# Peptides against a protein of PDB entry 3EFO: the designs that were tried, part 4

Target 1, 262 residues: chain A of PDB entry 3EFO
Amino acid sequence: SQLADLYKSCETDALINFFAKSAFKAVLHQPLKVIREILVNQTAHMLACYRKNCASPSAASQLILPDSMKVLPVYMNCLLKNCVLLSRPEISTDERAYQRQLVMTMGVADSQLFFYPQLLPIHTLDVKSTMLPAAVRCSESRLSEEGIFLLANGLHMFLWLGVSSPPELIQGIFNVPSFAHINTDMTLLPEVGNPYSQQLRMIMGIIQQKRPYSMKLTIVKQREQPEMVFRQFLVEDKGLYGGSSYVDFLCCVHKEICQLLN

## One batch from the design tools (peptide; aimed at target 1 Y50 I64 L250 H254)

Design b2_p25_4_s1 (made by RFdiffusion4, then SolubleMPNN; from b2_p25_4, 7 letters changed)
Fold by OpenDDE base, seed 3:
Structure b2_p25_4_s1 (fold): chain B 262 residues (1-262), chain A 25 residues (1-25)
Amino acid sequence: as target 1 above (262 residues)
Amino acid sequence: MNSVIELPPGTTKLEDHYAIDMSKL
């Protein structure tokens, strides 16, 4: 059917880009709460339509996602939690305006990375390999006190250090004896010159490659105040300022779909 | 498409869609 073909041809990354730009344009004329409600409603309507007209019969307790929209909910939640649509005290009006303008000009690939960051376990680096470590999901559950993680969203780059990060890695990256000695005011890694430092710098270079903007580096120590800013980039978790977790958002969407179909 | 993203445990892959058991969440 024409409708089935439409869903098959749908590209989630393109949809998110479209919804982001539409929502960010609407910010100029509509309350944020209304914009967020519209986005949720649109998501629910699209999925409800699919369930009703395209999907095989399923139990009402199930949330049905077409193949093309498998990751639509997570990205939609990321959009809803963005500082442009969900204001945060730590984000200035100017910064929100800046991010809004940037997203308005982003292509599909850029917006995808922007809304769902890349999170890399740097502590697992093999200095003998040129391969990037496998990214992990953007959730606190994927962090470890013994780990070091690099997060990038195309605009910002964070180096997060667990309180129990290996001293040898700290020495290798920062040329200091311990976690306590790390200066988080630095925006550049020191030129230590050892293989691990060189590998990390190479990875950072690869991440920066082909990105339209130069990402500012922020060094974050676990349990220090700036970590709260970093944690807002863990987009699958519940937000500090009202954003839902991924799971909670799925429940929200499911509930709305049920209301539409019953 | 982001290969890192996973659906919740208990998700079933059907012919042309995924089914998430919301009762498990």
Scores: peptide ipSAE 0.674, ipTM 0.959, DockQ to the pose 0.883
OpenDDE base, seeds 1, 2, 4, 5: peptide ipSAE 0.666, 0.670, 0.660, 0.667; ipTM 0.958, 0.959, 0.958, 0.959

Design b2_p25_4_s2 (made by RFdiffusion4, then SolubleMPNN; from b2_p25_4, 9 letters changed)
Fold by OpenDDE base, seed 1:
Structure b2_p25_4_s2 (fold): chain B 262 residues (1-262), chain A 25 residues (1-25)
Amino acid sequence: as target 1 above (262 residues)
Amino acid sequence: MNSVIELPPGTTRLDDHYAIDMSAL
C-alpha cells in the first residue's frame, strides 16, 4: 500500500531533525508544555496509524514499531528532554537560547549525534588498532567503576573516569599515579607520549574532525559533583529535571496509542 | 542509523516491524 511504502521510506534521523526544528521554532510562541504534548501526540499518532493500517494484528499489550522507526522513540525522548523544551528554573535562558540556535542550524547528521551522544569505552582501547572502540548505550548501566569512557555529542566532550579506573591507564593518560591525583580542571589532556595516550588523542581528534563545532573537553571523576552534568548526557536514563527514561517513554507512548485506537 | 540503540528485552521481530511486550517492562 501507499501508506506502507511511506513508512518504509521514512528516515528517522531526518524526521527527528524536522521535529526538533519545528519544536524549537514553536518555543517562541507556544508554551513548553504544549510543545511537549504535541511531540508526544505526533509520535503516538504516527505509530498508531502504522499499527492500524500497516502492521499485522498484535496484542494490545504490545508496542509496534516499524523498521524505519525502530529508534524513533529513543530520539524523540531525547528531544523532549532537551533543555530548550524543559520548564525548569535551573536552566538558564542563555543556555536555552544557545542550544536552540545551534539546533536550528544543524543538519541531520549533527542533530543525530547531538540528541544521542557517542559513548566510547576508552579502557578497552587497543593501541594497535586503527578502529574506534565500539560505542555503548548512553545509560549509567553501561558504565563501570573500573572503566574510562569518552562521551561526545558534537558540542561537548567528556572523559569520565570510574573510581576504580586502572592506575596504569590513569598513568598513561594523565601521567599521575592515581585517580585522586587527576586534575579535573584541565580542558586538555597532557601529551604524555606513550602509545595509549597517543591513541586516545587520535580518537578524540577523529571525533572532533567530524563536527563543525569545537568540543570542549571536560574531565569527570565518578562521584564528584561535576559528574551530575555528565549524567545528563546519558540520555536513556531518567533526567535530573524530570525527563523520562527510555523505557518510561515507551510506556507513555504505548498508553497514548492505546487511547487513540480504543 | 544508530546501531548502538537496542530495543528492550521482550521484543519480537515480526515481518517488517518490532513488537515490544510492554507488560514485561
Scores: peptide ipSAE 0.690, ipTM 0.961, DockQ to the pose 0.886
OpenDDE base, seeds 2, 3, 4, 5: peptide ipSAE 0.682, 0.692, 0.689, 0.688; ipTM 0.960, 0.961, 0.961, 0.961; seed 3 fails the geometry check

Design b2_p25_4_s3 (made by RFdiffusion4, then SolubleMPNN; from b2_p25_4, 8 letters changed)
Fold by OpenDDE base, seed 2:
Structure b2_p25_4_s3 (fold): chain B 262 residues (1-262), chain A 25 residues (1-25)
Amino acid sequence: as target 1 above (262 residues)
Amino acid sequence: SNSTIELPEGTTKGEDHYAIDMSKL
């Protein structure tokens, strides 16, 4: 059917870009609550339509996602949890305005990275390999106290260090003896010159490539206050300001779909 | 699309869709 073909041809990244821009435009003249409700409603309707008209019959307890929309829910949740759409007083008007303007001009690729950051376990780096480490899910569950992770969303870059991160890696990256000696006020890594440092710098360079903005580096130590800022970019987790986890959002969408179809 | 993103454990892959058993979440 034409409808089935439409779903097959759908590009979720393009949809998210569209929804983001539409929502961020609407912020100027509609309540944030209404905008969020519309986004959830639109998501549910698209998926309900697929289930009703394109998918084979399935149990009501199942959430059915077309292949083209596999990642639609997670990205939609990321959009909903963006500071532009949150009504929390802790978020400054300037920050909302800034991010709003940025997203309004973003292409599809930029918006994808913006809403779902790249999180790289750099403690697993093979200094002899030119390949980037495989990205992990943006969730605290994928972090380790023994690990070092690089997070980037096209605007910000974070180097997160576990409290038990290897001293040899700390020495390799920062040229200091231990975790405690790391200065988190620095925004540039020292040029230590060893293979690990060089590899990390290379990775950072690759991530920075083709990005319209220079990403400022923030060094984050686990369990220190600035880690809270970093955790906001773990977009699959529950948000600090009332946003849902990825799983919770799936449940929310599923419930709404069921309401539409039953 | 972002290949890093995974659906919940227990998700089944059909020919042209994914099915998530929400009762397991």
Scores: peptide ipSAE 0.713, ipTM 0.965, DockQ to the pose 0.867
OpenDDE base, seeds 1, 3, 4, 5: peptide ipSAE 0.709, 0.710, 0.707, 0.711; ipTM 0.963, 0.964, 0.964, 0.965

## One batch from the design tools (peptide; aimed at target 1 K70)

Design b2_p26_3 (made by RFdiffusion4)
Pose (drawn by RFdiffusion4):
Structure b2_p26_3 (pose): chain A 259 residues (1-239, 243-262), chain P 26 residues (1-26)
Amino acid sequence: SQLADLYKSCETDALINFFAKSAFKAVLHQPLKVIREILVNQTAHMLACYRKNCASPSAASQLILPDSMKVLPVYMNCLLKNCVLLSRPEISTDERAYQRQLVMTMGVADSQLFFYPQLLPIHTLDVKSTMLPAAVRCSESRLSEEGIFLLANGLHMFLWLGVSSPPELIQGIFNVPSFAHINTDMTLLPEVGNPYSQQLRMIMGIIQQKRPYSMKLTIVKQREQPEMVFRQFLVEDKGGSSYVDFLCCVHKEICQLLN
Amino acid sequence: DHVALDMDTLEEDADELMDEYLDETS
């Protein structure tokens, strides 16, 4: 009968999986604007209820989120940014219908990765003693012109290359000497390499391991290349609203529920 | 029990929260 127990026991990934499927089923029944509004308001409602009933007294300039829901807003914003709940500019209806379908079948492990892609820094990789590098936030702010990154959501895998990308690596991987020497349209498996092209292939394998679909590798050269598609998977950035924007929005309506 | 995010420093607090999340996921 205590609300504190309800919240202390929640799981964001499980909640996100439900909201996503619930919203994706509703796409075949209601205006998308109506669906997104329900999502945002339910989110503000859950948090406003915690604020007025469980949270110890705190200043109004603060937004209080339970531990169980620490990253719920960032994932909810990812759902709202997703092409299924978004619109016309680019992204075919065939792409939307397809992704809407893929999510309807997903388990928790799949939806977690689908809505928050995994961004791995590759240029800072520890040679032959590896075990998959620490992940980095899904934002351009964590990309470096000197860096090479791996981004995966379970369906796509992007190998991102910066302009001042170390030629030492571009050689040990693409077997070519320089950055401008790589052709994106040749997105096939590169072998050779002794320390790195192997350590990279190792992690590309480990990532695919638990994943049902074999991912489509897409190489991205930084500055003005196909990168426009890649930017979509940096879900923390604006690309809908940014993570911070959405947070700013939820607080407004949480306050609107004046308490 | 909970995390408080200040609206005057929301961006910084959100950054720290996401770093902590990724550290726990690691």

Design b2_p26_3_s1 (made by RFdiffusion4, then SolubleMPNN; from b2_p26_3, 12 letters changed)
Fold by OpenDDE base, seed 5:
Structure b2_p26_3_s1 (fold): chain B 262 residues (1-262), chain A 26 residues (1-26)
Amino acid sequence: as target 1 above (262 residues)
Amino acid sequence: DSVALDMSNIEEDLEALLDEALKERE
C-alpha cells in the first residue's frame, strides 16, 4: 500500500530534524506547553496509524514501531527535554536563544548527534586497534566508577572519569599519579606521548571530523559539581528539570496510542 | 518491517534495539 511504502521511506534522523526546527520556529508564536503536546500527539498519531493500517495484529501490551521509526521515540524525548522547549525559570533566555539558533541551522547528521550524543567507553581502548570503541547508551546505568568515558554531541566534548578509574590510565592520559591530581580546568589533554594517549587523541580527532564546530573539551570528575552538567547529556535518564526518562516516555506514548485506537 | 517492544520487558528490548541502532549510526 501507499501508506506502507511511506513508512518504509521515512528516516528518523530526517524526521527529528524537521520536528525540531518546526517546534523551535513555533516557540515564537505558541506556548511551550502547546508545542510539547503537539509533538507528543504527532508521535502517537503516526504510530497509531501504523499499527492500525500497516502492522500485523499483535498484543495490546506491545508497542509496535515501523523499522524506519524504531528509534524515533528516544530522539523525540530528547527534543522534548531540550532547554528551548522547557518552561523552567532556571534556564536563561540567552541559553534558549543560543540553542534555538544552533538547531535551526543544523543539518540532519548534526541534529542527530546533538539530540543523542555519542558515549564511548575509553577505558576499553585497544591501543593496537584503529577502530572506535562501541558506543553505549546515554544513561548513568552504563557508566562505571572504574571507567573513563568520552561524550560528544557535536558542540561539546566531555571526558568523564570515575572515582575509581585505573591509575595507569590516568597516568597515561594526564601524566599525573592519581585521580586527585587531575586538573579539571584544562581544556586540552597533555601530549604525554604514550600509545594510549596517542590513541585517545586520535579518537577525539575522528569524532571532530566532519563536524562544523570545534568541540570544547571539558574534563569531568565523578561526584564533583561539574558532573551535574555532564549528566544533562545522559539523555535517556530523567531530566534535571522534570523531563521523562526514555522508558517513561515510551510508556506514555504507548498509552496514548492505545487511547487513540480504542 | 516492524519492531515489537514488550512493555512488560521493556529494558531488555530497548537494549537490543538501541545497540543495533547505535551501530547503524556509526
Scores: peptide ipSAE 0.396, ipTM 0.876, DockQ to the pose 0.785
OpenDDE base, seeds 1, 2, 3, 4: peptide ipSAE 0.383, 0.394, 0.389, 0.390; ipTM 0.866, 0.873, 0.870, 0.875; seed 1 fails the geometry check

Design b2_p26_3_s2 (made by RFdiffusion4, then SolubleMPNN; from b2_p26_3, 12 letters changed)
Fold by OpenDDE base, seed 2:
Structure b2_p26_3_s2 (fold): chain B 262 residues (1-262), chain A 26 residues (1-26)
Amino acid sequence: as target 1 above (262 residues)
Amino acid sequence: DYVALDMSNIEEDLEKLLDEALEERR
C-alpha cells in the first residue's frame, strides 16, 4: 500500500532530527508540558496508524514497530529527557539556550549521536584491531566496576573508570599505579606510548573525526561526585531530573497506542 | 518488515533490537 511505502521510506534518524528541531522551536511559544505531550502523542499516533493499516493483526501485548522506526521510541525518549524540554530549576537557562541552538543547527548524523551517545567498553580493546569496539547500550546496567568505558555524544567525551578497573590498564592509560592515583582534573590523556594507550588515542581520534566541535575529555571515577554528570548521558536509564527509562517509555507508548486503537 | 516487541519480555527483545541498531551505527 501507499501508506506502507511511506513508512518504509522514513528513517528514525531523520525523524528525530525533525522532531527535535520542531520541538525546540516550539519552546519559544508553547509550554514545555504541552510540547512533551505532543511528542508522545505524535509517536503513538504514527505507530498506531502503522499497526492499524500496515501490520498484520498481533496480540495486544505486543508493540509493533516498522523497521524504519524500530528505534524511534528510544530516541524520542532521549529527546523528551533533554534539558531543553525540562522545566526543572536545576537546569540553567544558559544551558537550555545553548543546547537548543546547537540542536537547531545539527544535521541528522549529529543529532543521532547527540541524543544517543556512543558508549564503548575500552577495557576490552584489542590492540591489534583497527575497528572500534562494539558500542553498548547507554545504561548503568551495561557498566562494570571492573571496566573502563568511553562515552561520546559529539559535544562531550567521558572516560569512566570503575572502582575495580584493572591496574594494568590504569597504568597503560595514565601511567599511574592505581585507581586512587588518577587525576580527574586532567582533560588530556598522557602520551604513555604503549600499544593500549595508542589504541585508545586512535579510537578517540576516530570518534572526534568529522565532528563539528572538539569534544572536551572528562575523566570520571565511579562513586565520585562527577559521576552524577556522567550518568545523565546514560540515556536509557531514568533521568536525574525526571523522565522515564526507555522501558517505562515503551510501556507508556504501548498503552497510548492501545487506547487509540480501542 | 516490522519488529514485534513482547511487552511482557521487553528486555530480551530490546537487547536484540538495540544490539542490531548499535551495530548499524558503527
Scores: peptide ipSAE 0.434, ipTM 0.884, DockQ to the pose 0.821
OpenDDE base, seeds 1, 3, 4, 5: peptide ipSAE 0.402, 0.416, 0.408, 0.424; ipTM 0.867, 0.875, 0.875, 0.882

Design b2_p26_3_s3 (made by RFdiffusion4, then SolubleMPNN; from b2_p26_3, 12 letters changed)
Fold by OpenDDE base, seed 5:
Structure b2_p26_3_s3 (fold): chain B 262 residues (1-262), chain A 26 residues (1-26)
Amino acid sequence: as target 1 above (262 residues)
Amino acid sequence: DYVALDMSNIEKDLEELLDEELAERE
């Protein structure tokens, strides 16, 4: 059907870019609550329409997502949880304004990374490999106390270190003997010169080269206060100051779809 | 041409769906 073809032609990254810009534009003249409601409603309506007109009959307990939109909900939730729309206290008004302005000018590729960061398990790096490590889901559940993770969203770069991260890696990256000795005020990694350090720097360089903006590096130690900032980028988790987890959002969307169709 | 997520076991379905799709997205 024509409608089915339409859904097939949809691209999540383009949609989220559009919705983001639309929402961020609306911030100037509409209450944030209204904007968020509109986004949720739009999401539900799109999916409800698909379920009604394009999908085969399915159990009410199922959430049906067209292939083209299979990850749309997670990105939509990320958008909804963005500081521009939630006004999180950790982010200054200036920062919100800055991010708003940036998103308004972002291309599709930039916005998708911005809303859903890349989280890389650095502790699993193979120094002999030219491939980047496989990213993990942006959730605290994917972190490990024994791990070291690099998070990048095109604007920020975080190096998160578990409290039990391997001392040899700490030494390799920071040239310090232990986790406790890591200086989180550093904005640059030292030139240690070992293969692991070089590989990490190379990875960071690759990530940076693909982005139009210089990403600020923040070193984050697990269980220290600044980690809270980092956790805000774990976008699948429930926000500290608002916003649902991805799972909760899916449940919400599902319920709304059911309401629309029943 | 769609994905069906079972809301009764959403975590499992998400693991199956998103581990590859989102985690490795560039």
Scores: peptide ipSAE 0.472, ipTM 0.891, DockQ to the pose 0.768
OpenDDE base, seeds 1, 2, 3, 4: peptide ipSAE 0.459, 0.460, 0.466, 0.452; ipTM 0.886, 0.881, 0.886, 0.884; seed 2 fails the geometry check

Design b2_p26_4 (made by RFdiffusion4)
Pose (drawn by RFdiffusion4):
Structure b2_p26_4 (pose): chain A 259 residues (1-239, 243-262), chain P 26 residues (1-26)
Amino acid sequence: SQLADLYKSCETDALINFFAKSAFKAVLHQPLKVIREILVNQTAHMLACYRKNCASPSAASQLILPDSMKVLPVYMNCLLKNCVLLSRPEISTDERAYQRQLVMTMGVADSQLFFYPQLLPIHTLDVKSTMLPAAVRCSESRLSEEGIFLLANGLHMFLWLGVSSPPELIQGIFNVPSFAHINTDMTLLPEVGNPYSQQLRMIMGIIQQKRPYSMKLTIVKQREQPEMVFRQFLVEDKGGSSYVDFLCCVHKEICQLLN
Amino acid sequence: EEEEEEEEEEEHEEFQEEIAELLEEA
C-alpha cells in the first residue's frame, strides 16, 4: 500500500520496453501527436507523483527522479525521437513500418540497446589484452577528430572515422595508408592486421554475440560524408529535442501539476 | 551493509545535483 515500495522496485528498461510496444501498437489507431502526448504526460505524471508523495522536501528549482528511474527520461526521449513516432523528412515509410515491427518482438536486452546505442572508442583501444572497451555516451560531444568509434544498436553497426584519424590505425585496419584512401562504398570485412585489425574484429564479434540479427556494417568518414545517417544514432543530441531539452520539458509539466 | 547504504545515498545525492546543474545551465 506504500508508494515508496512501488517506485523502489521499478526497472527502467522494462518500463521502456512496455511504453515502446504500447506506443507502436497505438500508431495503427491514433494520431502520433496523441501518442507522444500520452507518453510525455505519463512520464511527467509518474515523476510528479513521486515528487508530491515520496521525495523528501527539496527546492522547486530541482527535478527529483527516483534511482529506479534515473535514466528513464533519457530513454523516453529516445523513443520520442525514433523514426516510428516522428515524420516525413527522410526515412521511408518502409523503414518506419519495419522498425515498428522489429520492436514489437523485442525482449528487454534488445530494446535497451535499440533505443540507446552502444558507442565504443576504438582508437584508444588496449592492444591484445582487450575485453571490449568502456562505452561512451551517445552524443557527438564524445567524438574526436583523432578518434575512431563503433556504434551499434543491434541492427546497424557504424565504424566512424575522424578526419585527423591516425594513419597508423587506418593502415592496420583498412590496409590502406591514409584517411582519404578509404572508400565508404566498400563496406566489406577487412582482415590482415596483426594487433588492431584483429582486436577490432574481436569486439565486432563479441557485440554481435547475443544479437538476433546480423548487423549491417556501415563505414562513416567524418566531415560531410554519409555521416548524416550516423548522426541519427547519437540519441542524446538534438539531431526531436535533446536529452536536456526533454528534461527541461518534463519539469515544466511536473510543475504544472503544481506540487 | 551500512557502507553500501551510505554509498547509495551519496550516489543519489550526486545524481540529484547533476540534474539540478543541468536545469541551471538551461

Design b2_p26_4_s3 (made by RFdiffusion4, then SolubleMPNN; from b2_p26_4, 10 letters changed)
Fold by OpenDDE base, seed 5:
Structure b2_p26_4_s3 (fold): chain B 262 residues (1-262), chain A 26 residues (1-26)
Amino acid sequence: as target 1 above (262 residues)
Amino acid sequence: SEKEKEEKEKKEKEFQEEIAELLKKA
């Protein structure tokens, strides 16, 4: 049907950009609670309408939601967890104002990356391959104490190191013998010159390409104080100062969908 | 109708499975 085609052709990234800008504009004249409720309602409504009006009975192998709609809840939760939409005293007014202004001027591609960062397992790099490692979900559950991960959201770049990161990789990246010797005050990786270092630098360069802002690199050691800042970008987890985990959000949306369909 | 209920239950199950799959993606 024409409606089914409409939903199938829906661009989630464009929708998120629209919702983000609309919500961030509304913050100036509406209570945050109302804005949040609207966003949740819109999410549930869109999904419910699709299921009701567009999804036809099919074989068990056919998914109800098109791919374009499947990721909508992921991004919506990220939007809802943004500091602009959280009324917490722990978040400064300046930070909210800054984030608001940034998003209000972002294009579709920029906002997509901003709300859902890329998290790359650097410890899995093949120095002989030019391919970027596959991104993992932005959750602590996807990290490992033995791993090294690069996170980027278009504004910030973090290199997270597990406490049990391989010494050979540490040597390759930082030219130091162990995890303890890594200087986290550095904002640039040393020019070690080995293939692994070169590959990592290349990846960082690729990520930086076509981004309007130069991403500052922050090196983060697991279990050190700065890791708390890094964890804020693990957007699928429960927020420190508010916001639900993605799982909790899905449960909420599902409940609302059921109510709309009954 | 019972048929409608069964269809709704089927769709709900499919939705839950789809969500579960999404959550497992790396």
Scores: peptide ipSAE 0.021, ipTM 0.424, DockQ to the pose 0.108
OpenDDE base, seeds 1, 2, 3, 4: peptide ipSAE 0.017, 0.019, 0.011, 0.019; ipTM 0.389, 0.423, 0.358, 0.457; seed 2 fails the geometry check

Design b2_p26_8_s2 (made by RFdiffusion4, then SolubleMPNN; its pose is not in this set)
Fold by OpenDDE base, seed 2:
Structure b2_p26_8_s2 (fold): chain B 262 residues (1-262), chain A 26 residues (1-26)
Amino acid sequence: as target 1 above (262 residues)
Amino acid sequence: SFAAALAALLEEIDAALAARAAAAAA
């Protein structure tokens, strides 16, 4: 079952890699608006084609996605919300160029992580286990004010701390008595040496070792200004620069599919 | 309804993400 799920996900990853590279190549020759429209259209057509030719008859209102593509809309929405495909003055040309070039050379495994980060609830760590915590959905709704989360997308690593993070965990990670004492200018975790700290460092190491680029750690406190940058990586939420939430995107795609099938 | 289908899909996505996380940890 696990293998089957993995294979299904891999197919989506390959498609996203293809669409990303295609789109990022096209930005040099086509307007961003056109590129975005093409991506949405391609998504809808692909899913409509499946429904028409492969799915059992069902109500028109039912959203039917093949198992191999069930997460495709998630990643497609992430692609559409990437800075390379956004014409916002707040986004520097250098940043666009940098990310474009990176993605153009990314393999399938790298691009999937790039577009949909790993968000790990490290406050649930079992210090006796070598297994990574189960990743949660990249949405603010999955965060907890009482939680501590590690986010990584292959380029950036964030340690997000809720305002009500347990003092014992804060002490364990930072060797400070409270949330208020955490220095967010720090880019490296202190070597505290307790089991929890060691486990967290191990997890961070595992994540880093599997990636081709060194990820700088950013410590983020909830409700502080730098959290805005972190929230941009919660890719299922509405984007800072007007991107749709995943739910909104699904509704949009569904509507377009229905139009194609009618 | 679409809402029900969406909810089901989201659950499947959660399962898929869990599977991916497990694979990454292995």
Scores: peptide ipSAE 0.199, ipTM 0.764, DockQ to the pose 0.688
OpenDDE base, seeds 1, 3, 4, 5: peptide ipSAE 0.179, 0.056, 0.033, 0.165; ipTM 0.769, 0.641, 0.619, 0.767

## One batch from the design tools (peptide; made by RFdiffusion4; aimed at target 1 Y50 P66 K70)

Design b2_p27_5
Pose (drawn by RFdiffusion4):
Structure b2_p27_5 (pose): chain A 259 residues (1-239, 243-262), chain P 27 residues (1-27)
Amino acid sequence: SQLADLYKSCETDALINFFAKSAFKAVLHQPLKVIREILVNQTAHMLACYRKNCASPSAASQLILPDSMKVLPVYMNCLLKNCVLLSRPEISTDERAYQRQLVMTMGVADSQLFFYPQLLPIHTLDVKSTMLPAAVRCSESRLSEEGIFLLANGLHMFLWLGVSSPPELIQGIFNVPSFAHINTDMTLLPEVGNPYSQQLRMIMGIIQQKRPYSMKLTIVKQREQPEMVFRQFLVEDKGGSSYVDFLCCVHKEICQLLN
Amino acid sequence: SHVVYNMEELEEEQEEQEEEEEEEEEE
């Protein structure tokens, strides 16, 4: 009968999986604007209820989120930015209908990765003694012109290359000497390489391991290349609203529920 | 147990992000 126990026991990934499927089923019944509004308001409602009933007294300039829901807003914003609940500019209806379908079948492990892609820094890789590098936030702010990154959501796998990308690596991987020597349209498996091209293929394998679909590798050269598609998977950035924007929005309506 | 977010700091971060976006659009 205590609300504190309800919140202390929640799981964001499980909640995100439900909201996503619930919203994706509703796409075949209601205006998308109506669906997004329900999502945002339910999110503000869950948090406002915690604020007025469980949270110890705190200043109004603060937005209080339970530990169980620490990253719930970030993921909810990712759902709202997803092409299924978004619109016309680019992204075919065939792409939307397809992604809408893929999510309807997903387990928690799949939806967590689908809505928050895994961004791995590759240029800072420890050689032959690896075990998959620490992940980095899904934002352009964590990309470096000197860096090479791996981004995966379970369906796509992007190998991002910066402009001042170390030619030592571009050689040990693409077997070519320089950055401007790589052709994106040749997105096939590169072998050779002794320390790195192997350590990279090692992590590309470990990532695919638990994943049902074999991911489509897409190489991205930084500055004005196909990168426009890649930017979509940096879900923390604006690309809908940014993570911070959405947080700023939820607090407004949480306050509107004046308490 | 919970996490606290300060709205004044978040509004400043939002403004900084908007300014960076405007600079990128101008370039």

